# Ledger of designs, part 27: peptides against a protein of PDB entry 3J47

Target 1, 121 residues: chain A of PDB entry 3J47
Amino acid sequence: IRLTNQLKSLKGLQSKLKDVVEYLDKVINKELPINHTILGKLQDVFNLLPNLGTPDDDEIDVENHDRINISNNLQKALTVKTNDELMVIYISNLVRSIIAFDDLIENKIQNKKIQEQRVKD

## One batch from the design tools (peptide; made by RFdiffusion4, then SolubleMPNN)

Design b2_p13_2_s2 (from b2_p13_2, 9 letters changed)
Fold by OpenDDE base, seed 5:
Structure b2_p13_2_s2 (fold): chain B 121 residues (1-121), chain A 13 residues (1-13)
Amino acid sequence: as target 1 above (121 residues)
Amino acid sequence: LQEIFERYKKLLS
């Protein structure tokens, strides 16, 4: 039951992401006008992505080597734990933003269809 | 997500 629900939710998210791709392709192909509100929401989605940047191993502050190993392991462990907790929050916000974005896309596609129908009548 | 990002970059150029 839980696994099936998780799989269903993941499939739902995948469908929403496909709708976003389809929308962007239509805009690129000039089939739809650029919508700054949609692009703004997409930017919000990217800003909510956890910076999965490889820890730039390059800020080894070399000068405090001996007292820092225990505090750095604890700070690194606390930072990792805090980053993991923040990552869950960011993913949750990301998913909410994607859903809201998809709803906006769907509404705009529907509105365009309604307008095209009204021009034909 | 990466595919969406590449499309988004293409719209900004």
Scores: peptide ipSAE 0.045, ipTM 0.675, DockQ to the pose 0.482
Fold by OpenDDE base, seed 4:
Structure b2_p13_2_s2 (fold): chain B 121 residues (1-121), chain A 13 residues (1-13)
Amino acid sequence: as target 1 above (121 residues)
Amino acid sequence: LQEIFERYKKLLS
């Protein structure tokens, strides 16, 4: 039962990975529009993967080394892109917070002036 | 930022 469920889960994962590759190939070939939401979710998946670049020394087939290096380069590129996207979101939120703080200060200054006028009349 | 801080100082004075 446990082993059969693990094999079923791995076959399900393999099918999903194939569907993702086929989708990415269609996007690269311009057959489908770029969906930024799907791309963001793929980046999140790759950022949650363990470092693909430590083969413990027991499976150095030369063909696996190039594929591992390509996968690490892809993961690194996705991590860098995610960091840049998060930086843009952070800066945007910082700017919004500064504007909201400016509006708050201006509102307080105006309210103080109105109170000072009411005390003089 | 600096202008916002100067306006805030003016509010406290």
Scores: peptide ipSAE 0.105, ipTM 0.775, DockQ to the pose 0.007
Fold by OpenDDE base, seed 3:
Structure b2_p13_2_s2 (fold): chain B 121 residues (1-121), chain A 13 residues (1-13)
Amino acid sequence: as target 1 above (121 residues)
Amino acid sequence: LQEIFERYKKLLS
């Protein structure tokens, strides 16, 4: 249930991100007028996003060193949180695989016993 | 894990 809800939420976020990209492409192509209210809200979203450093904008000035450290700390904190979540999922899947292997062995033992009984009758 | 290993060993014997 929880994982299915997370997957549904992630798919919903992916759809919304696609709609935002399609909107931005239409604005860039001058098919739609620039809506400053939408642009302001998108800027607020991008300011709340960790700077996923695009490694390719070597333009703008020495005042960003403290903002770069804060963005790197936020990116690091999100990376650590994601790694810990992935580790818990990995351990959970490993435990499920071990249980499924135990059940498979028990089923094979039972089948062997039934076959040995049928050969004695 | 050890119990699963002993069951598997018993299946192979």
Scores: peptide ipSAE 0.093, ipTM 0.764, DockQ to the pose 0.006
Fold by OpenDDE base, seed 2:
Structure b2_p13_2_s2 (fold): chain B 121 residues (1-121), chain A 13 residues (1-13)
Amino acid sequence: as target 1 above (121 residues)
Amino acid sequence: LQEIFERYKKLLS
């Protein structure tokens, strides 16, 4: 019973990981728009992954070390890419806020000029 | 930014 449940859970996890890979491939191929909420949740999943770079000191197969380095490099690359995307959104929001503030000041200046004209007439 | 602050300062004067 326990082993069958573990195998069922592992097969369920494998299916979900396949669904995530297929989603990421569609995003990379520009078949789907980038969903920042999904990417943020994926980043949280990668950040919650145990550091795959603690081999229990008893099985340093050189092949596992290269796979671990590739996995850590992939996690780092995904974190950097997500950080860069969030930075672009943040800068774009700051620029829009600055423009909206300039437009507000210009509108106030125009309204003051209109009021000063109405007092002279 | 600095130009926006100078316009705002001129509005308050």
Scores: peptide ipSAE 0.101, ipTM 0.775, DockQ to the pose 0.007

Design b2_p13_2_s3 (from b2_p13_2, 8 letters changed)
Fold by OpenDDE base, seed 4:
Structure b2_p13_2_s3 (fold): chain B 121 residues (1-121), chain A 13 residues (1-13)
Amino acid sequence: as target 1 above (121 residues)
Amino acid sequence: LQEIFELYDKLLK
């Protein structure tokens, strides 16, 4: 059950990321006008990415390995735990920003369809 | 994510 729900959530995120790619391709191809609100939300997503990439940069503090191994292992374990907790918060905010971005894309597509219908009527 | 970054960077240039 838990693993199936995580896989379903990840597949949902993958679908939303694909919709973002398709939107950016349409904007690059000039099929859609640039929307600064959408680009601002995409920038908010990118501002959260550097906070997700730093679980492994703590290898630089491993060079002070002389003489307090028990305190350093506890401190390293606490730092890793804190980094994992922060990473979960950043991932949660990233996912929320991607969802809000996807809703803006959908709203823009719907508004375009409504405008095209009004021109046909 | 990397592909989205490359597309975004291409849109800004």
Scores: peptide ipSAE 0.051, ipTM 0.683, DockQ to the pose 0.478
Fold by OpenDDE base, seed 3:
Parts: C-alpha cells; sequence; structure tokens
Structure b2_p13_2_s3 (fold): chain B 121 residues (1-121), chain A 13 residues (1-13)
C-alpha cells in the first residue's frame, strides 16, 4: 500500500513534467505566444532545484559539457543523502510549483481556444 | 528535468 501510493504520486509528477515539455515545445515552435508569467514560474522551479550547475565557467565547448554537468549535479544533489527533512521540503515546494505551472498552462491553452472560437463567429 | 532545462535555455537565446 505505502510503496504503491508513492509510485502513483511519482507517475502523476512525471505526467505534469511531460505537460511542461509539451508547452515549451509549442512556444519554441511559435504555436503559442511567450507567457512571461509561465516562464517566471519555471524559473521558480529551477531556483528550488539545488545546484543545476552555474552557467559561469568561461571558455569553449558549451553544448555537451553543460548537459553532463547539469545531469551530474542534479543527480548528485538528489542522490547525496542531504538532511532528509530539507530534501522533503524542497521536493514538496517543487511539486507545488509544478502543479501551479500546469494549471497556468491549461488555463492559457483553454483561453486561446475560446479566443479562436470567438474570431470564427 | 534535463530536457526542460535545455528547452528553457533555447527559449532564453
Amino acid sequence: as target 1 above (121 residues)
Amino acid sequence: LQEIFELYDKLLK
């Protein structure tokens, strides 16, 4: 029972993270206009992640080294047995920020559909 | 998470 509930909650979080990816792809593809409120909430999510890597180490080969460092630092920050209490607080705040972000994405998609209907009438 | 960061970085450039 307890492990099954944790797996269900983790699957729910994975679904919401997929909705964030799909939104960013639509913005990059110019299918949706840039929404600074949504981007601000995404920045709040990153600020709650311990050590995504500083973008500030100067000079040469940025694309592959950043991906490895961010993955290793994120994996290290999530795998280092930090005070289990602080980790639970950060995960809880991260999950709350992702939920609020998902609600903003859904509201923006719905509002666009309503506007497109009103222009066809 | 990594993919979301790469998409966010592409949107800031």
Scores: peptide ipSAE 0.048, ipTM 0.673, DockQ to the pose 0.475
Fold by OpenDDE base, seed 2:
Structure b2_p13_2_s3 (fold): chain B 121 residues (1-121), chain A 13 residues (1-13)
Amino acid sequence: as target 1 above (121 residues)
Amino acid sequence: LQEIFELYDKLLK
């Protein structure tokens, strides 16, 4: 039951992310006007994403060729770091769910032993 | 998420 609900929630998140992609594509293609409220909420999501590494403030070299490589390297570094941090959050939630399941099994075993003792008295 | 960031960065440029 709990794992099925987590999978359903993840599928619901995936659908919402797809709707955001489709919206951004329509805005880029000028099929839809820019909605500043949606854009502001998207900024809030990116600001809540764990620190997508600021390139170390060492070397603003002012050559227009480095800005394109920095943007691509930053985007790649951001993607890797985001994937690693989301993976840590996922593993932490999985481990917490396993521990809570183990505690439930132990509590059921203890309750069964207590009931078997009460039937012998 | 990456694709959304790429599209967002493209929209800001």
Scores: peptide ipSAE 0.048, ipTM 0.669, DockQ to the pose 0.577
Fold by OpenDDE base, seed 5:
Structure b2_p13_2_s3 (fold): chain B 121 residues (1-121), chain A 13 residues (1-13)
Amino acid sequence: as target 1 above (121 residues)
Amino acid sequence: LQEIFELYDKLLK
């Protein structure tokens, strides 16, 4: 039961991500006008991604070579653990933003279809 | 997500 519900939720998220791709393709192809509200929500989605930068090995300040290995392994382990915990929060907010964005896309597509029908009558 | 980012970057250019 739990595994089936998780798989159903993941399939739902995958569908919503596909609707976002289809929307962006339609905007790129000039089939839909650019919507700054949609783009703003997409930017909010990207800003909520954890910085999935490979840990830039470039902020190991090279001045204290013999006390640092135990402190850095513990600090790196704590930073990784903290980043993983924050990542779950960010992914949760990201998923919420994607859902709200998908609902906005669907509403916009429906409104366009209604307008195109009204111009043909 | 990667594909959406590439499409978004393409839309900004």
Scores: peptide ipSAE 0.045, ipTM 0.674, DockQ to the pose 0.481

Design b2_p13_2_s4 (from b2_p13_2, 8 letters changed)
Fold by OpenDDE base, seed 3:
Structure b2_p13_2_s4 (fold): chain B 121 residues (1-121), chain A 13 residues (1-13)
Amino acid sequence: as target 1 above (121 residues)
Amino acid sequence: LTDIFNLYDKLLS
């Protein structure tokens, strides 16, 4: 039962990937207009894919080598863009943490001054 | 604070 369900899910994923390839080929051949919303979702899928390694250079015709180089350049460009976006988010969170820490220090200094005044009365 | 805000603005530009 578990193995049969995993195989059915994998076959369903393979069918959907084939439909995406057929759509991209129709867009490349100018049979369909470029849809920026679909391209954005495909970019998100490629950003979630860990390094689809260069297929080992030992078995691929020159026409596949150009498509693989274009795919590797696209994956590198998407990885750089994702790194830059993550860096901006990281710095934003770091700045917020520093501000919250400064406010905490100032609040502790004020609380200490209030306690020192209450001991003198 | 001011130096980290200036760094943040430089990275967003």
Scores: peptide ipSAE 0.112, ipTM 0.766, DockQ to the pose 0.013
Fold by OpenDDE base, seed 2:
Structure b2_p13_2_s4 (fold): chain B 121 residues (1-121), chain A 13 residues (1-13)
Amino acid sequence: as target 1 above (121 residues)
Amino acid sequence: LTDIFNLYDKLLS
């Protein structure tokens, strides 16, 4: 249930991002008028995004090399953090499945003992 | 884990 809801939410976000791209393409192609309120909100979103871009190979300045390294390090750190969070969730689900299996076995043993007692009476 | 296997063997016996 929880993982399915997260996947559904992520698919919903992906659909909304596609709608934003299609809107921007229509604005670039002059098919739609420029909405400054939408563009302002998109700029706010882009300013809140970490620099996850591959450096466009077209700005050879020594100041960009340190920013590129910081960006790549941030992307790597986010990937590692995401992997660690997923690992903790996976281990937690395994442990819950093992405990539920243990409880199932114990309940089956108890039920077998109760049936054997009822056959002796 | 070892306890789960011992319980499983006890269920089969």
Scores: peptide ipSAE 0.078, ipTM 0.701, DockQ to the pose 0.006
Fold by OpenDDE base, seed 1:
Structure b2_p13_2_s4 (fold): chain B 121 residues (1-121), chain A 13 residues (1-13)
Amino acid sequence: as target 1 above (121 residues)
Amino acid sequence: LTDIFNLYDKLLS
Protein backbone atom coordinates (compact mmCIF):
# COMPACT_ATOMS: atom_id res chain seq x y z
CA ILE B 1 0.00 0.00 0.00
CA ARG B 2 2.63 2.70 1.00
CA LEU B 3 4.97 1.87 -1.95
CA THR B 4 2.04 1.87 -4.44
CA ASN B 5 0.92 5.32 -3.18
CA GLN B 6 4.49 6.70 -3.47
CA LEU B 7 4.79 5.32 -7.03
CA LYS B 8 1.39 6.86 -7.95
CA SER B 9 2.45 10.24 -6.47
CA LEU B 10 5.79 10.12 -8.34
CA LYS B 11 4.02 9.26 -11.65
CA GLY B 12 1.62 12.17 -11.02
CA LEU B 13 4.58 14.54 -10.41
CA GLN B 14 6.34 13.25 -13.56
CA SER B 15 3.19 13.90 -15.64
CA LYS B 16 2.89 17.46 -14.25
CA LEU B 17 6.59 18.16 -14.94
CA LYS B 18 6.12 16.91 -18.52
CA ASP B 19 3.09 19.23 -18.96
CA VAL B 20 5.25 22.16 -17.69
CA VAL B 21 8.06 21.31 -20.18
CA GLU B 22 5.57 21.04 -23.07
CA TYR B 23 4.07 24.41 -22.03
CA LEU B 24 7.52 26.09 -21.88
CA ASP B 25 8.47 24.63 -25.30
CA LYS B 26 5.25 26.05 -26.81
CA VAL B 27 5.98 29.48 -25.23
CA ILE B 28 9.61 29.41 -26.53
CA ASN B 29 8.33 28.47 -30.02
CA LYS B 30 5.77 31.37 -29.81
CA GLU B 31 2.88 28.89 -30.24
CA LEU B 32 1.35 30.22 -26.98
CA PRO B 33 1.31 33.73 -25.46
CA ILE B 34 3.41 34.33 -22.33
CA ASN B 35 1.29 33.91 -19.18
CA HIS B 36 2.93 35.97 -16.40
CA THR B 37 0.94 34.16 -13.66
CA ILE B 38 2.24 30.73 -14.78
CA LEU B 39 5.81 32.07 -15.15
CA GLY B 40 5.65 33.64 -11.65
CA LYS B 41 4.54 30.30 -10.13
CA LEU B 42 7.30 28.45 -12.01
CA GLN B 43 9.83 31.01 -10.73
CA ASP B 44 8.57 30.42 -7.15
CA VAL B 45 9.06 26.64 -7.65
CA PHE B 46 12.63 27.21 -8.93
CA ASN B 47 13.45 29.55 -6.01
CA LEU B 48 12.27 26.79 -3.60
CA LEU B 49 14.42 24.09 -5.29
CA PRO B 50 17.34 23.31 -2.93
CA ASN B 51 20.68 23.63 -4.78
CA LEU B 52 20.17 21.73 -8.05
CA GLY B 53 23.90 21.07 -8.55
CA THR B 54 25.44 20.18 -5.18
CA PRO B 55 26.61 16.65 -5.97
CA ASP B 56 26.29 14.58 -2.84
CA ASP B 57 29.96 13.46 -2.77
CA ASP B 58 29.35 9.85 -3.96
CA GLU B 59 29.05 9.92 -7.87
CA ILE B 60 31.14 12.57 -9.69
CA ASP B 61 31.22 11.00 -13.15
CA VAL B 62 32.68 13.48 -15.72
CA GLU B 63 29.35 13.43 -17.69
CA ASN B 64 27.53 14.95 -14.66
CA HIS B 65 29.91 17.97 -14.57
CA ASP B 66 28.31 19.59 -17.67
CA ARG B 67 24.79 18.99 -16.27
CA ILE B 68 25.83 20.48 -12.90
CA ASN B 69 27.25 23.59 -14.64
CA ILE B 70 24.07 24.01 -16.76
CA SER B 71 21.88 23.63 -13.63
CA ASN B 72 24.01 26.16 -11.68
CA ASN B 73 23.87 28.63 -14.60
CA LEU B 74 20.06 28.25 -14.82
CA GLN B 75 19.70 28.77 -11.04
CA LYS B 76 21.93 31.89 -11.23
CA ALA B 77 19.93 33.26 -14.20
CA LEU B 78 16.63 32.74 -12.31
CA THR B 79 18.12 34.38 -9.18
CA VAL B 80 19.25 37.42 -11.25
CA LYS B 81 15.76 37.71 -12.79
CA THR B 82 14.19 37.53 -9.30
CA ASN B 83 16.61 40.21 -8.06
CA ASP B 84 15.73 42.54 -10.98
CA GLU B 85 11.98 42.10 -10.31
CA LEU B 86 12.50 42.79 -6.57
CA MET B 87 14.57 45.90 -7.46
CA VAL B 88 11.69 47.28 -9.61
CA ILE B 89 9.23 46.62 -6.74
CA TYR B 90 11.64 48.27 -4.26
CA ILE B 91 12.06 51.41 -6.43
CA SER B 92 8.27 51.60 -6.98
CA ASN B 93 7.62 51.38 -3.21
CA LEU B 94 10.35 53.98 -2.52
CA VAL B 95 8.75 56.42 -5.03
CA ARG B 96 5.28 55.82 -3.49
CA SER B 97 6.71 56.48 0.00
CA ILE B 98 8.31 59.75 -1.20
CA ILE B 99 5.00 60.90 -2.79
CA ALA B 100 3.06 60.02 0.38
CA PHE B 101 5.66 61.93 2.41
CA ASP B 102 5.33 64.99 0.13
CA ASP B 103 1.52 64.93 0.59
CA LEU B 104 2.04 64.68 4.39
CA ILE B 105 4.40 67.70 4.36
CA GLU B 106 1.95 69.76 2.26
CA ASN B 107 -0.93 68.86 4.61
CA LYS B 108 1.20 69.82 7.67
CA ILE B 109 2.04 73.23 6.09
CA GLN B 110 -1.63 73.90 5.26
CA ASN B 111 -2.69 72.96 8.81
CA LYS B 112 -0.01 75.28 10.29
CA LYS B 113 -1.24 78.20 8.10
CA ILE B 114 -4.86 77.57 9.22
CA GLN B 115 -3.77 77.60 12.91
CA GLU B 116 -1.79 80.85 12.45
CA GLN B 117 -4.88 82.49 10.86
CA ARG B 118 -7.11 81.37 13.78
CA VAL B 119 -4.67 82.95 16.32
CA LYS B 120 -4.81 86.33 14.46
CA ASP B 121 -8.62 86.54 14.41
CA LEU A 1 12.83 66.07 -4.26
CA THR A 2 15.54 68.45 -2.89
CA ASP A 3 12.86 71.10 -2.16
CA ILE A 4 10.79 68.46 -0.30
CA PHE A 5 13.78 67.51 1.90
CA ASN A 6 14.58 71.20 2.61
CA LEU A 7 10.93 71.75 3.52
CA TYR A 8 10.99 68.70 5.82
CA ASP A 9 14.10 70.04 7.60
CA LYS A 10 12.35 73.43 7.99
CA LEU A 11 9.26 71.72 9.52
CA LEU A 12 11.42 69.77 12.03
CA SER A 13 13.34 72.89 13.03
Scores: peptide ipSAE 0.065, ipTM 0.688, DockQ to the pose 0.007
Fold by OpenDDE base, seed 5:
Structure b2_p13_2_s4 (fold): chain B 121 residues (1-121), chain A 13 residues (1-13)
Amino acid sequence: as target 1 above (121 residues)
Amino acid sequence: LTDIFNLYDKLLS
């Protein structure tokens, strides 16, 4: 019973990870718009998983201090890269929102002018 | 930005 539940939970996690990869592939291929909430949650997952880049060193060898530093440096580099990507994406959305607001204001001004002309005729 | 503010002020006047 306990082992069957652990195997079921692991299979469920594997399925969810596959769905995340498939989503990221669709975003990379421009088939789906980038969702910042999903990317932020993926960043949280990477920050909570410090050891995903350490192959199971099931051997206590005190000599691999350099591999732990490389893994930590790679994780820091991935975190910085992800932060920079999220920043570029945030700026891109801000610019889109500004353009959409400009278009909205111009449309309202044009509509006001059309109404003022119709009241004078 | 400046143009957006000028347009906003023009919409409120």
Scores: peptide ipSAE 0.071, ipTM 0.715, DockQ to the pose 0.008

Design b2_p13_3_s3 (from b2_p13_3, 4 letters changed)
Fold by OpenDDE base, seed 5:
Structure b2_p13_3_s3 (fold): chain B 121 residues (1-121), chain A 13 residues (1-13)
Amino acid sequence: as target 1 above (121 residues)
Amino acid sequence: LTLQELIEKLNKL
């Protein structure tokens, strides 16, 4: 019973990880717009991932110090890259919001001119 | 469009 439940939970996690990969592939292929809330949650997941390059604390072999530094540098590089991607994305949304406000203002100016013409006739 | 031009358009409404 306990082992069967762990295997079921692991299969459920594997399925969810596959769904995340398929989502990222669609975003990379420009089939889906980048969703910032999903990307932020993925960043939180990557920050909560145990260093997948720390050997389990049970093998004290003095040769692995360079691999731990490489994994920490890779995780830092992935965090910086993800922060830069989130920044570009935030700027892109800000620009879209500014354009949408310009279009809204221009629409309101046009509507005001049409109303002022109708009051003069 | 600059943010300044946007504010000026708003102030003309």
Scores: peptide ipSAE 0.022, ipTM 0.595, DockQ to the pose 0.009
Fold by OpenDDE base, seed 2:
Structure b2_p13_3_s3 (fold): chain B 121 residues (1-121), chain A 13 residues (1-13)
Amino acid sequence: as target 1 above (121 residues)
Amino acid sequence: LTLQELIEKLNKL
């Protein structure tokens, strides 16, 4: 249930991103008028996106250094959050493996006792 | 069961 809901949410996000790309293509091709309110909101979204591209262009502007530091702090915060979520999943899987192993040991002990009883009768 | 108790049960098999 939880994983299916996450996959459904991710597919919904992918569809919305496709609709945004198609809108931008229509604006570039002059098929639609420029909506400054939509472009302003898209610019806000792009300013909130961590730079998912390597900054491989050596343009030293002092305004880029503060934006790079904010982007690096956001990327670090997203990486830490992802690591913490993965750690909780790892611990949950470890606990499930320990329980399954305890059940296997208990089943083997019970089977051994049943065989020893059948040899005495 | 602690991990230690699990190891002790395994060693008795």
Scores: peptide ipSAE 0.022, ipTM 0.580, DockQ to the pose 0.007
Fold by OpenDDE base, seed 1:
Structure b2_p13_3_s3 (fold): chain B 121 residues (1-121), chain A 13 residues (1-13)
Amino acid sequence: as target 1 above (121 residues)
Amino acid sequence: LTLQELIEKLNKL
């Protein structure tokens, strides 16, 4: 029972991973439009993956070196993209904060003028 | 408003 359930779960995961690959291939080939929501969720999955490029120290065969270098390049590319997205969010929040401070300052200047008028009457 | 104009307005309060 336990082994059969694990095998069923693994086959279900393998099917879902295949569907993701087939989707990405269709997007690369321009057969489907880019869905930003799917791409964001895939990026979150890749950011949660343990380092796909640390060989556990027991099998440095020369054929694994190219796979390790490809996985490290993919992880670096995903990290750069994440950093660029975070930078755009940071700048957007900084601009919103500056606007909110300008509005606060203008309101405070107007309130000060109204108080100075009320003290003269 | 530039960041400079914002700083100048802050310094006048």
Scores: peptide ipSAE 0.023, ipTM 0.579, DockQ to the pose 0.008
Fold by OpenDDE base, seed 3:
Structure b2_p13_3_s3 (fold): chain B 121 residues (1-121), chain A 13 residues (1-13)
Amino acid sequence: as target 1 above (121 residues)
Amino acid sequence: LTLQELIEKLNKL
């Protein structure tokens, strides 16, 4: 029962991936207009996939050079988008660390003043 | 606060 359900779910995922490829081929061939909402959803799926490696340069015949350029341009575009998102997260974490450090400095200044008052009594 | 203002507060400790 569990293995049969996993195999059925995997076959359902494979069918959906085939439908996505067929849609992309129709958009590339200009048979369908570019839908920016579908492209945005596909970009989000590709950003969730760790390392769609460039196929190692050791196995690709010269007839695939246009598909390799499209894959390299997509990987570069995904890398740029991911870098911009990581920069926003980095700046946000840097600002949070600066605020937490200011609070720590203020607490140390207050503790020093309390100790200096206790030495005068 | 700017990073510069934090450095100035540290130099007063």
Scores: peptide ipSAE 0.021, ipTM 0.582, DockQ to the pose 0.007

Design b2_p13_4_s1 (from b2_p13_4, 9 letters changed)
Fold by OpenDDE base, seed 4:
Structure b2_p13_4_s1 (fold): chain B 121 residues (1-121), chain A 13 residues (1-13)
Amino acid sequence: as target 1 above (121 residues)
Amino acid sequence: SLVEEAQKVIDLF
């Protein structure tokens, strides 16, 4: 039950991220005007991204193998804990931002489709 | 609602 709800919520988030991408593609293609409010919140989302691509500091060359390993295990454990806490804050802020724009993005996409239909009739 | 789906994502963590 918990894992199924987790997967369903993550799939919902993925669908909403797809709607954001579809909006950005339409803005890039000049099909929709730039919305500075949406772009500002996307910037906030990127600024909150935990640095998931810091190469593990596991490649600083070997010359103090026993005191550095305990300090690095503690620092790695503190870094992992901090990254997990930052990831939760990030996802929470990402979700709040996506919610705030979902209706706006959907309304803009729908309004564009309605205008394109009115030009074909 | 979208707010209910979001709350489920927040409650995940």
Scores: peptide ipSAE 0.045, ipTM 0.735, DockQ to the pose 0.021
Fold by OpenDDE base, seed 1:
Structure b2_p13_4_s1 (fold): chain B 121 residues (1-121), chain A 13 residues (1-13)
Amino acid sequence: as target 1 above (121 residues)
Amino acid sequence: SLVEEAQKVIDLF
């Protein structure tokens, strides 16, 4: 019973991963529009994956070394992309904050001038 | 203005 439920859950996960691959293939082939919300969640999943490129010691097969290098290159590419996206968002928010601060200063200067005119009348 | 230059930077992203 417990093993059958684990196998059923694993098959369910495998089906969902297949659906994600099929979605990515359709996006690569331009059959579907890019959904940034799905891609963002997929990036979050990859960023939460443990480093699949550290072999716990004991089978250095030459085929595993190429897969380890590919996984490390993929993790590095995803980390760079995520860092660039976060940097763009950070800079955009910083610039918006500076603009809002400038508008606040200008509004405060104008309001002060209006108050100084009302005190002279 | 500083605002116009800042907007040009935002429009590049």
Scores: peptide ipSAE 0.040, ipTM 0.709, DockQ to the pose 0.013
Fold by OpenDDE base, seed 2:
Structure b2_p13_4_s1 (fold): chain B 121 residues (1-121), chain A 13 residues (1-13)
Amino acid sequence: as target 1 above (121 residues)
Amino acid sequence: SLVEEAQKVIDLF
């Protein structure tokens, strides 16, 4: 009973992964529009996958080596894209902080000029 | 201004 339920759950996961592949093929072939919410969730799944490229160097059949290289290239591409997106967010936040500091400095300069004028009158 | 330099950095990304 327990082993049969695990096998049924694994077959259900395999079917869902096949549906995701078929969806991605339709998106690549421009048969369906890109859904950014689905792509974001797929990216999260790939970021949670263990590096499929770290089987210890002692059991690599040539077919496993090509799969490892494809997995490592995909993981590297997703990591680079994530770093570039984070870089844009960090720069945007830095710029907002610089603008807020410039406004604060200008407000201090204006307040000083107003105080100096009030002491002369 | 610091704002104009910051905007040039945004326009680069």
Scores: peptide ipSAE 0.042, ipTM 0.719, DockQ to the pose 0.012
Fold by OpenDDE base, seed 3:
Structure b2_p13_4_s1 (fold): chain B 121 residues (1-121), chain A 13 residues (1-13)
Amino acid sequence: as target 1 above (121 residues)
Amino acid sequence: SLVEEAQKVIDLF
């Protein structure tokens, strides 16, 4: 029962992947307009997949050179996009750290002024 | 202030 359900779920996933390929072929053939929302979600799926772009260095058939260049260009484009997204997250975290540091400096200045007043009374 | 400029950057993301 569990194995049969897992195999049924895997066949369902394979059918959905086939529908995505058929959609991409229609977009490449200019039968459908480019949908940027679908392309964005497809890029998110590719970012979750481990490195689909290294054929093992031992099968250089000359007909694959254009597919390897397209895969390497797609992988570079995905890497650049991921680096730009990580850079935005890094800048946001740096800014939050600067705010927290400013608040800590102001709190130390106020605490020092309160101690200096208590020594004069 | 530095805090107001920083908050504008956070609100863009």
Scores: peptide ipSAE 0.044, ipTM 0.727, DockQ to the pose 0.013

Design b2_p13_4_s2 (from b2_p13_4, 10 letters changed)
Fold by OpenDDE base, seed 1:
Structure b2_p13_4_s2 (fold): chain B 121 residues (1-121), chain A 13 residues (1-13)
Amino acid sequence: as target 1 above (121 residues)
Amino acid sequence: DLVKEAQKVIDLF
């Protein structure tokens, strides 16, 4: 019973991973438009992956070195892309904050002028 | 003018 449920969950995960690969291949081939929501969820999954580039110190076969370098390059590329997206969001929020401060300063200046007029009448 | 230009930068992202 426990082993059959683990095999069923692994087969379900393998099917979902295959569907993700097929989607990425279709996006690379420009057969499908890029969906930013799917891409963001894939980035979240890759950021949650344990560092796939640390071999546990006990099996350095020469064929694993190229796979480790590819996984590290992919993780680095995804990290750079995520940092660039976060930097854009940060700049946009900074500019929105500056605009909101400008509007607040203008409103405060207008309110002060109205109060100074009411004290002269 | 600066607010309208800053808003165009926000609308580009």
Scores: peptide ipSAE 0.022, ipTM 0.594, DockQ to the pose 0.014
Fold by OpenDDE base, seed 5:
Structure b2_p13_4_s2 (fold): chain B 121 residues (1-121), chain A 13 residues (1-13)
Amino acid sequence: as target 1 above (121 residues)
Amino acid sequence: DLVKEAQKVIDLF
């Protein structure tokens, strides 16, 4: 019973990881629009993952301090790069939203002017 | 004018 439940949980995790990879591949191929909420949650998952750059060497002694610093520096560099990429994409979406809002305002102003002319004739 | 400048920023990404 306990081992079967662990195997079922691991298979469920593997399926979810596959769905994430398939989503990322579709985003890379421009088949899907970038979803910032998904990328933010993926970043949170990567930040909660114990340093995958340390193999769990369940073996004692003294040379691993430099490898832990390299893995932490790599994780920090990946986090900074991902944060800068997310900031650029956030700014791009904000700019697109401002343009779409300006076009909506101009269209409303033009429609109002046309209605005011039709009420005077 | 603002739309044309903002479009140039979008075209950079």
Scores: peptide ipSAE 0.021, ipTM 0.590, DockQ to the pose 0.015
Fold by OpenDDE base, seed 4:
Structure b2_p13_4_s2 (fold): chain B 121 residues (1-121), chain A 13 residues (1-13)
Amino acid sequence: as target 1 above (121 residues)
Amino acid sequence: DLVKEAQKVIDLF
């Protein structure tokens, strides 16, 4: 039962990984529009993967060196893109906070004017 | 004016 469930889960993961590759190929070929939400989720998955570019220094087969370099370059590209997206989100949140502060000032000015009118009547 | 332009930037993200 446990081994059959692990094998079923691994086959499910392999199928999902294939669906992701097929999606990326269609996006690269411009057959599908870039979905930023899918790319963001994919980026989160890659950021949660163990650093595929630090094999413990004890078993680098020459065939793994190119895969490790590709993985490191991909992880670096994903990290840079994450930092750029986080910077954009940070600026957007900062601008939203400034607007909310301006609205708060305007509301205080309006409330003060209403109080000053009520004291004159 | 600045608030309206800033809101358009927020609505783009």
Scores: peptide ipSAE 0.019, ipTM 0.543, DockQ to the pose 0.015
Fold by OpenDDE base, seed 2:
Structure b2_p13_4_s2 (fold): chain B 121 residues (1-121), chain A 13 residues (1-13)
Amino acid sequence: as target 1 above (121 residues)
Amino acid sequence: DLVKEAQKVIDLF
């Protein structure tokens, strides 16, 4: 019973991975439009994958070396894209903070002018 | 004026 359930779960995961590959192939071939929500969820999955480019230095068969290089290049591309997205969010938050600070300065200048007028009347 | 141009940059993200 327990082993049969694990095998059923693994077969279910394999089917879902096949559906993802078929979707990516259709997107690459321009048969389907890019769904940004699906792409974002795939990026989250790849960021949660253990680093497939660190097999301990003790099992480098030549066939694993090409897979390791492809995995490292994919992880690097995803890391660069994530850093660029975080940089955009950082700049947006910095600009929002500068605007909020400018509004605070202008409010302080206006309050000072109002106080100086009330002392002259 | 600067605040309005900065807001247009935020609205692009």
Scores: peptide ipSAE 0.018, ipTM 0.538, DockQ to the pose 0.013

